# Peptides against a protein of PDB entry 4N7V, part 200

Target 1, 222 residues: chain A of PDB entry 4N7V
Amino acid sequence: TLRSITSPLVAHRLKPIRQKTKKAVVSILDSEEVCVELVKEYASQEYVKEVLQISSDGNTITIYYPNGGRGFPLADRPPSPTDNISRYSFDNLPEKYWRKYQYASRFVQLVRSKSPKITYFTRYAKCILMENSPGADFEVWFYDGVKIHKTEDFIQVIEKTGKSYTLKSESEVNSLKEEIKMYMDHANEGHRICLALESIISEEERKTRSAPFFPIIIGRKP

## One batch from the design tools (peptide; made by RFdiffusion4, then SolubleMPNN)

Design b2_p29_6_s3 (from b2_p29_6 with E1M E7R E8K E14R E15K E18A V21M)
Fold by OpenDDE base, seed 3:
Structure b2_p29_6_s3 (fold): chain B 222 residues (1-222), chain A 29 residues (1-29)
Amino acid sequence: as target 1 above (222 residues)
Amino acid sequence: MEEEEERKEEEERRKEIAEEMEELTEEYF
């Protein structure tokens, strides 16, 4: 099943974006729907041959072929659906579209990993917990120029000098210079606080069911 | 100052998205 490969994508709270690549254009619309436009080039003009439009909760997929499958010239937004529109639920999506759905899902997950959910200002840094899940990305922008980016897979450090490196094990973290360890300690503290606040705020949001609480900003730049 | 930093951070994120999406597109198509 598709569900055994990926979960429904979630585009809630994401800002609109349009990303063009060589063979596809992917978008998050103002409606928070996700569009994948499959692009083909003919005579130096790009045409959209197929569109997957996915609901913000990932559960509904609308597929259409612009201009009767002849394609529609690539523009600044997806072409409007006209003819031969198919609508599927996530669990009823034909297998031939699964890879394209996975592509859309990975795009959304990427955007989520770079979309602030909680911004927390400390006396030393701007901390940002991102929207992706599980294991949200966490960034720390120190006011002195140091940057730390934490993911489930690695920790990236950018020092004041511009020197950049990636840590993938705890042994590598333990081998850091003492000065860098101080930054890491602060980053870890900020991360803990953001996770705790996320949990508390999410629970209150669930209870209230009024309006989204996220994204939020906690504290102020000193 | 903060607005300028926010813009810089957003530009960096958009650049990273663009780079990763080119690689992802080559993987899927």
Scores: peptide ipSAE 0.685, ipTM 0.946, DockQ to the pose 0.896
Fold by OpenDDE base, seed 2:
Structure b2_p29_6_s3 (fold): chain B 222 residues (1-222), chain A 29 residues (1-29)
Amino acid sequence: as target 1 above (222 residues)
Amino acid sequence: MEEEEERKEEEERRKEIAEEMEELTEEYF
């Protein structure tokens, strides 16, 4: 099943973006829908031959072939569906489209990993918890120029000198110089606080049923 | 000053997205 490969994509709270690549253009629309435009080149002009439009919750997929399958010239936005369109639920999506759906899902996950959910200013750093899940990315921008980026897979450190390295195990973290451990300790504390705040804020959001609380900024730069 | 820093950070994030999406496109197509 498609569900065994990927979960429905979630584009809620993401800002609009349009990213052109060699063979596809991917977009998050103002409606938070996700579009994959498959592009072919003819006579030095790019044409959109196929469009997958996916709902913000990932559960509805609309597929159409612009201009009766002849393609529509690539523009600044996806072409409007005018011809016969197919609409599928996530669980009823034909297997032939699964890879393209996964591509859209990977795009959304990438955008989420770069989209602030919580920004928290400490005495020493700007801490940012991102929207991706599970295991949201966490970035710490120290005011002195040190940067730490935590993901599920690694911790990247950028020192004041611009020297960059990646840590992939706890043993490597434990082998850090004491001066770097101080930054890591602060990053870990900021991370803990952001996760705690995320939980508290999400619960209050659920109780009040108000407008979305995220993204949120806590504190200000000193 | 903070707004300018935020704009710079957003630009860098968009560059990273662009780079990773080129690689992802080559993987899928």
Scores: peptide ipSAE 0.687, ipTM 0.946, DockQ to the pose 0.896
Fold by OpenDDE base, seed 5:
Structure b2_p29_6_s3 (fold): chain B 222 residues (1-222), chain A 29 residues (1-29)
Amino acid sequence: as target 1 above (222 residues)
Amino acid sequence: MEEEEERKEEEERRKEIAEEMEELTEEYF
């Protein structure tokens, strides 16, 4: 089943974005729906041949073929759905579309990993906990130019010189220069605080049943 | 200053998304 491969994508709280690639254009709309436009080139013009429009909760997939399958010229937005529209639930999506759904899901996960959920300003850095899950990305932008990016899989460090490297094990972290360890310690503290705040805010959000509290900004840049 | 920094950070994030999406597109299509 599709569910055994991926869960329904979640595009809630994501800002609109349109990303063109060689063979597809992917978008998050103002409605928080996700669109995958499959692109073909003909006579030096790009045409949208197929569109998958996925609801913000990932549970409804609308598929259409612009201009009766002949394609519609690529524009600044997805082409409007035609009269020939197929609508599927996540669990009823034909297997031939599973790969395209996975593509959309990975796009959304990528965008989530770049979407601030909590921004926390410290004396030395701007800390950002992202929207992706599990194991949300955490970025630290030090005011002096150092950047640390933590993911579930690695830690990337960008030094003041622009030197960049990736750490994939605790042993590599332990082998860092002392000066970099200071940045890492600060990043880890900021991360701990953001996770604690996320928990507290989420619990309060659950209790109040109010509008979403996220994204949130804590503190101000000094 | 803060707005410029936010813009720069957003631009960097968009660039990263673009790069990763090109790779992802080649993987899927």
Scores: peptide ipSAE 0.685, ipTM 0.946, DockQ to the pose 0.917
Fold by OpenDDE base, seed 4:
Structure b2_p29_6_s3 (fold): chain B 222 residues (1-222), chain A 29 residues (1-29)
Amino acid sequence: as target 1 above (222 residues)
Amino acid sequence: MEEEEERKEEEERRKEIAEEMEELTEEYF
């Protein structure tokens, strides 16, 4: 099943974006729906031949072929569905579309990893917990120019000099220079606080009928 | 000043997304 290889994508709270690549254009719309436009080039003009439009919760997929499959000239937005429209639930999506759905899902996950959920200003840094899950990315922008980026898989450090390196094991983290360890300690504390706040805020959000609480900004730059 | 910094950070994030999406597209198509 599709569910065995990916979960429904979640585009809630994501800002609109349109990303063009060689063979596809992928978008998050104002409606938080996700569109994959499959692009072909003819006579130096790009045409959208197929569109997958996926609901914000990932559970509904609308597939259509612009202009009866002839294609629609690539524009600044997905073409409107006119004909050759099929609508599927996530669990009923034909296998031939699974790879394209996975592409959309990975795009959304990427955008989520770059989308602030919690921004927390400390005395020394702007800390950002991102929207991706599981294991949300966490970025720390120190006001002095140091940057730390934590993911589920690694920690990237960018020093004041611009020197960048990636840490993939606890041993590598433990071998850091003392000055860098201080930044890491601060980053870890900020991360802990953001996770704690996320938990508390999410619980209150669950209890209320209010609009989503996220994204949230805590504090201000000193 | 904070708005300018946020703009720069957003621009960098968009750049990173663009780079990774080119690679992802080559993987899928």
Scores: peptide ipSAE 0.687, ipTM 0.947, DockQ to the pose 0.910

Design b2_p29_6_s4 (from b2_p29_6 with E8K E9L E14R E15K E19K V21M Y28F)
Fold by OpenDDE base, seed 2:
Structure b2_p29_6_s4 (fold): chain B 222 residues (1-222), chain A 29 residues (1-29)
Amino acid sequence: as target 1 above (222 residues)
Amino acid sequence: EEEEEEEKLEEERRKEIEKEMEELTEEFF
């Protein structure tokens, strides 16, 4: 099943973006829908031959072939749906479209990993918890120039000198110099706080049923 | 100043997305 290889994509709270590549243009729209435009080149002109438009919750996929399958010239936005539109639920998506859905999902996950959900200013750093899940990316920008980037897979450290290295195990973290451990300790504390705040804020959103609270900024740069 | 820093960071993130999406496109197509 499609569900065995990916979950429905989630584009809520993401800003609009349009990214052109060699063979596809992928977009998050103002509506938070996701579009994959499959591009072909004919006579030095790019044409959109197929469009997958995916709802913000990932559960509805609309597929159409612009200009009766002849293609429509690539523009600054997806072409409007034409006469032959197919609409599928996530669980009923034909297998031939699964790879393209995965492509859209990976794009959304990438954008989410770079979209601030919580920004928290400490005495020493700007901490940022991102929108991706599970295991949201966490960035710490120390005011003195040190940067720590935590992902589910690794921790990247950029020192004041610009020296960069990646840690992939707890043993590597434990082998750090004491001066770097101080930064790591602060980063970990900021991370803990952001996760706690995320939980609290999400619960309040549920209770109030108000406009989304995220993204949120807590504190200010000293 | 903070707004300018945020704008710079947003542009850097956009460039990273661009780079990673080229690689992803080659993987999928």
Scores: peptide ipSAE 0.669, ipTM 0.945, DockQ to the pose 0.892
Fold by OpenDDE base, seed 5:
Structure b2_p29_6_s4 (fold): chain B 222 residues (1-222), chain A 29 residues (1-29)
Amino acid sequence: as target 1 above (222 residues)
Amino acid sequence: EEEEEEEKLEEERRKEIEKEMEELTEEFF
């Protein structure tokens, strides 16, 4: 099943974006829907041959073939669905579209990993917890130029000199220079605080049933 | 000042997305 290889994508709270690649254009719309436009080139003009439009919760997929499958010239937005429209639920999506759905899902996860959920200013850094899950990315931008980026898979460090390296194990973290460990300690504290705040805020959202509290900014740059 | 810094960061993120999406597109298509 599709569910065995991916979960429904979640595009809530994501800002609109349109990303053109060689073979596809992928977008998050103002409606928080996700569109995959499959692009073909003919006579130096790009045409949209197929569109997958996915609901913000990932559960509904609308597929259409612009201009009766002849394609529609690539524009600044997806072509409107006019003909040859099919609508599927996530669990009823034909297998032939699974790879394209996965593509959309990976795009959304990528955007989420770069979308601030919590911004927390400390005395030394701007800390940012991102929207992706599980294991949200966490970035720390120190005011002196050091950057730390934590993901589920690695920690990237950019030093003041511009030297960049990736840490993939605890042993590598432990081998850091003492001066870098100070930055790591601060980053870890900021991370802990952001996670705690996320939990508290999410609980309040659940209780109040109000508009989303995220994204949120805590503190201000000194 | 903070707005300019945020705009710069957003642009950097967009560039990162662009790069990763080119790679992802080659993987999927």
Scores: peptide ipSAE 0.668, ipTM 0.944, DockQ to the pose 0.913
Fold by OpenDDE base, seed 3:
Structure b2_p29_6_s4 (fold): chain B 222 residues (1-222), chain A 29 residues (1-29)
Amino acid sequence: as target 1 above (222 residues)
Amino acid sequence: EEEEEEEKLEEERRKEIEKEMEELTEEFF
């Protein structure tokens, strides 16, 4: 099943974006829907041959072929659906579209990993918890120029000198020089606080059923 | 000052997305 290889994408709270690549244009719309436009070039003109439009919760997929499959000239937005529109639920999506759905999902996860959910200012740094899940990215921008970027898979460190390196194991973290360990300790504390706040705020949001509480900024730059 | 810093960070994030999406497109198509 599609569910065995990916979960429904989640585009809630994401800002609109349009990213053109060689063979596809992928967008998050103002409606928070996700569009994948499959592009083909003919006589130095790009045409949209197929569109997948996915709901913000990832559960509904609308597929259409612009201009009866002849294609529509690539523009600044997806072409409007006209004829031969197919609509599927996530669990009923034909297998031939699974790879394209995965492409959309990977795009959304990428955007989420670059979208602030919580910004928290400490005495020493600007901490940012991102929207991606599970294991949201966490960035720490120290006011002195040090940067730490934590993901589920690695930790990237950029020192004041511009020296950059990636850590992929606890052993590598433990081998850091003491000065860098101090930055890491602060980053870890900021991360703990952001995760705790995320949990508390999410619970309150669930209870109130009001407008979204995220993104949120906590504190101020000293 | 903080607004200018945030705009710069958003631009950097956009460039990272662009780079990774080119690689992803080659993988999927």
Scores: peptide ipSAE 0.668, ipTM 0.945, DockQ to the pose 0.884
Fold by OpenDDE base, seed 1:
Structure b2_p29_6_s4 (fold): chain B 222 residues (1-222), chain A 29 residues (1-29)
Amino acid sequence: as target 1 above (222 residues)
Amino acid sequence: EEEEEEEKLEEERRKEIEKEMEELTEEFF
């Protein structure tokens, strides 16, 4: 099943973006829907031959073939749906579209990993918790130039000198120089606080049933 | 100043997205 490969994508709260590549253009619209435009080149002109339009919650996939399958010239936005439209739920999506859905999902995950959910200013750093899940990316930009980027898979450290390295295990983290450990400790504290705030804010958001509270900025740069 | 820093950071993120999406596109298509 598609569900065994990936979960429905989640594009809520993401800013509009349009990313062109050689074979596809992928977009997040103002409506928070995700569009994959499959591009073919003919006579030095790019044409959109197929469009997958995915709802913001990833559960509905609308597929259409512009201009009766002849294609529509690539423009600054997806072509409007034609009369011949197929609509599927996530669980009923034909297998032939699974790879394209995965592509859209990976794009959304990428954008989410670079979309601030919580920005928290400490005395020493700007901390940013991103929108991706599970295991949201966490970035710490120390005012003195040190940078720490935490993901589910690794921790990247950029020292004041510009020296950069990646840590992929706890043993490597434990082997850090004492000076760097201080930065890591602060980063971890900031991370803990951001996660706690995320939980509290999300709970209040659930209770209030109002407009989204995220993204949010906490504190100010000193 | 903070707004300018954020704008710069957003642009850097966009460039990273662009790079990763080129690689992803080659993987998927």
Scores: peptide ipSAE 0.669, ipTM 0.945, DockQ to the pose 0.916

Design b2_p29_7_s1 (from b2_p29_7, 9 letters changed)
Fold by OpenDDE base, seed 1:
Structure b2_p29_7_s1 (fold): chain B 222 residues (1-222), chain A 29 residues (1-29)
Amino acid sequence: as target 1 above (222 residues)
Amino acid sequence: MEWEEIEKEKEEELKKALEEFEKEYSHLL
């Protein structure tokens, strides 16, 4: 099944982006829909031959072939869908489109890992919780130049000297110099606070059903 | 560290991440 290789993508709250590659253009639209435009070159002109338009919640996939499959010249936005459109749910997506969906999903996940959900200014640092899930990326930028980047897979530390290293286990974290542990402790506290705030804010969003509260900035920039 | 420098660094990090993404996942297309 498609679910065995990826979950439905989630593009909510992401800013619009358009990324051109050799084979495709992938976009997040103002509507928070995700478009994959498959590109072919003919006579030194790029044409969009196929479009996958995926809903912001990833559950609906609309597929169309511009200009009756002849292709439409590549532009600054996806071509408008024609009347010859196929619409699928995530669970009913034909296997021939799974790889393209996976591409879109991975793209969105990458963008989410770089999209601030909560920015928290402490006395010593700018803390940022990202939009990706599960295990959102968390970055701490200390005013003195120390940086800590936490992911689900690792912790990256950049010291004042510019020395960079990656920690992949608790044993490695425990082996840190005491000076670095102080930064780690602060980072962990900031992370805890961001996660707590995320929970509280998300619950209020659920109750009010209003416009999204995220992204949010907490504290004052020095 | 200036916040503008941090933002610029983040933009460069995103750019590099997108380049790596293309290399890693272009085979899916």
Scores: peptide ipSAE 0.529, ipTM 0.914, DockQ to the pose 0.553
Fold by OpenDDE base, seed 5:
Structure b2_p29_7_s1 (fold): chain B 222 residues (1-222), chain A 29 residues (1-29)
Amino acid sequence: as target 1 above (222 residues)
Amino acid sequence: MEWEEIEKEKEEELKKALEEFEKEYSHLL
């Protein structure tokens, strides 16, 4: 099943983006829907031959073929669905579209990993908890140029000199220079605070049923 | 670093990440 290889994508709270590639244009719309436009070149003109439009919750996929499959000239936005539209639920998506859905899902996950959910300014750094899940990315940008990027899989450190390295185990973290450990301690504290705030804010958001509280900024730029 | 420099660097990081994404997942299309 499609569900065995990916979960429904989640594009809520993501800002609009349009990324052109050689084979496709992938976009997040103002509606928070995701579009994959499959592009073909003919006579030095790019045409959109197929479009997958995926709902913000990933559960509905609308597929259409512009101009009866002849294609529509590539523009600054997806072509409007006019004719030959198919609508599927996530669980009923034909297998022939699974790879394209996976592409969209991975794209959204990448964008989420770069989309601030909580920004927290400390005395020494800008801390950012991202929208991706599970295990949201957490970035810390220190004023002095040190950077720490925590993911579910690793911790990347960029030192003042520009030296970059990746830590994949606790033993590697423990082997850090004392000066770097200080940055790591600060990053970890910022991370803890962001996670605590996320929990509290999410609970209040659930109770109030108001407009989304995220993204949120805590503290002030120094 | 100034925040403007940080934001610029973040944009460059996103650009690189998107380029890598294209290389890795273009086969799905």
Scores: peptide ipSAE 0.530, ipTM 0.913, DockQ to the pose 0.542
Fold by OpenDDE base, seed 3:
Structure b2_p29_7_s1 (fold): chain B 222 residues (1-222), chain A 29 residues (1-29)
Amino acid sequence: as target 1 above (222 residues)
Amino acid sequence: MEWEEIEKEKEEELKKALEEFEKEYSHLL
């Protein structure tokens, strides 16, 4: 099943983006829908031959072939679905589209990992919890130039000198120089706070069923 | 660090990540 390969993509709260590649254009629309435009080149002109339009919650996939499959000239936005349109639920998506859906899902997950959900300004740093899940990325930008990037899999440290290294185990973290350990401790505290706030805010969102509270900025920018 | 410099660096990181993404996942298309 498709579900065994990937979960439904989640594009909620993501800013619009349009990424052109050789084979496709991937977009997140103002509606938070995700579009994959499959591109072919003919006579030095690019045409969109197939479009997958995926709902913001990933559960509905609309597929259409512009201009009866002849293709529509590539533009600054997806072509309008004017021809035969197929609509599928996530669980009923034909297997021939699974790889393209997976591509869209991975793209969205990447964008989420770079999209601030919570920005927290401390006395020493700008902390950012990202939208990706599970195990959201967490970045700390210290005012003095030190950067710490935490993911589910690793911690990347960039020192004032520009020296960069990756930590993948607790033993490596414990082997850090004392100076770097101080930054790590601050980063961990900021991370804890962001996670706690995320939990509280998310619960309030659930209760109120109002407009999204995220993204949110906490603390005062210096 | 100036905040503008941080934002610029984040944009560059995203750009690089997107390039790597295309290299890794273009075979899905």
Scores: peptide ipSAE 0.534, ipTM 0.915, DockQ to the pose 0.579
Fold by OpenDDE base, seed 2:
Structure b2_p29_7_s1 (fold): chain B 222 residues (1-222), chain A 29 residues (1-29)
Amino acid sequence: as target 1 above (222 residues)
Amino acid sequence: MEWEEIEKEKEEELKKALEEFEKEYSHLL
């Protein structure tokens, strides 16, 4: 099943973007829907031959072929769905579209990993929790030039000298120099606080059913 | 504004990351 390969993409709270590549244009719309426009070139003109439009929650996929499959000239936005429209749920998506859906999902996950959800200023650093899930990216920018980037898979450290390295196990973290451990301890505390605040704020959002509270900024830069 | 500086920095990082994304995942299209 598609579900065994990827989860439904989630584009909520993401800013609109339009990224042109050789084979496609991928967009997040103002509606927070995701569009993949498949592009072909004929006589030095680019045409959109197929469009996958995916709902913000990833559960509905609308597929259409502009101009009865002849294609529509590439423009600054996706062509309107007018010809050969099919609508699928995530679990009923034909296998021939799974790779394209996976592309859209990976794109959204990348955007989410670069989208601030919580920014927290401490005495020593700017901490940022990102929108991706599970295991959101967490970045710490110390004012003295040290940087720590935590992901689900690794921790990247950039020292004051510009020396950079990646840690992939707890044993490597435990083997750090004491000076670097102090930065790591501060980063971990900032991370814990951001996760706690995320939980509290999300619960209040659920209760009030109001506009989204995220993204937020906590504290002030010194 | 402080928020605008944060957004600009992350947009620049995203732009760079999208170049590598195309190389890695274009085979899915």
Scores: peptide ipSAE 0.558, ipTM 0.924, DockQ to the pose 0.873

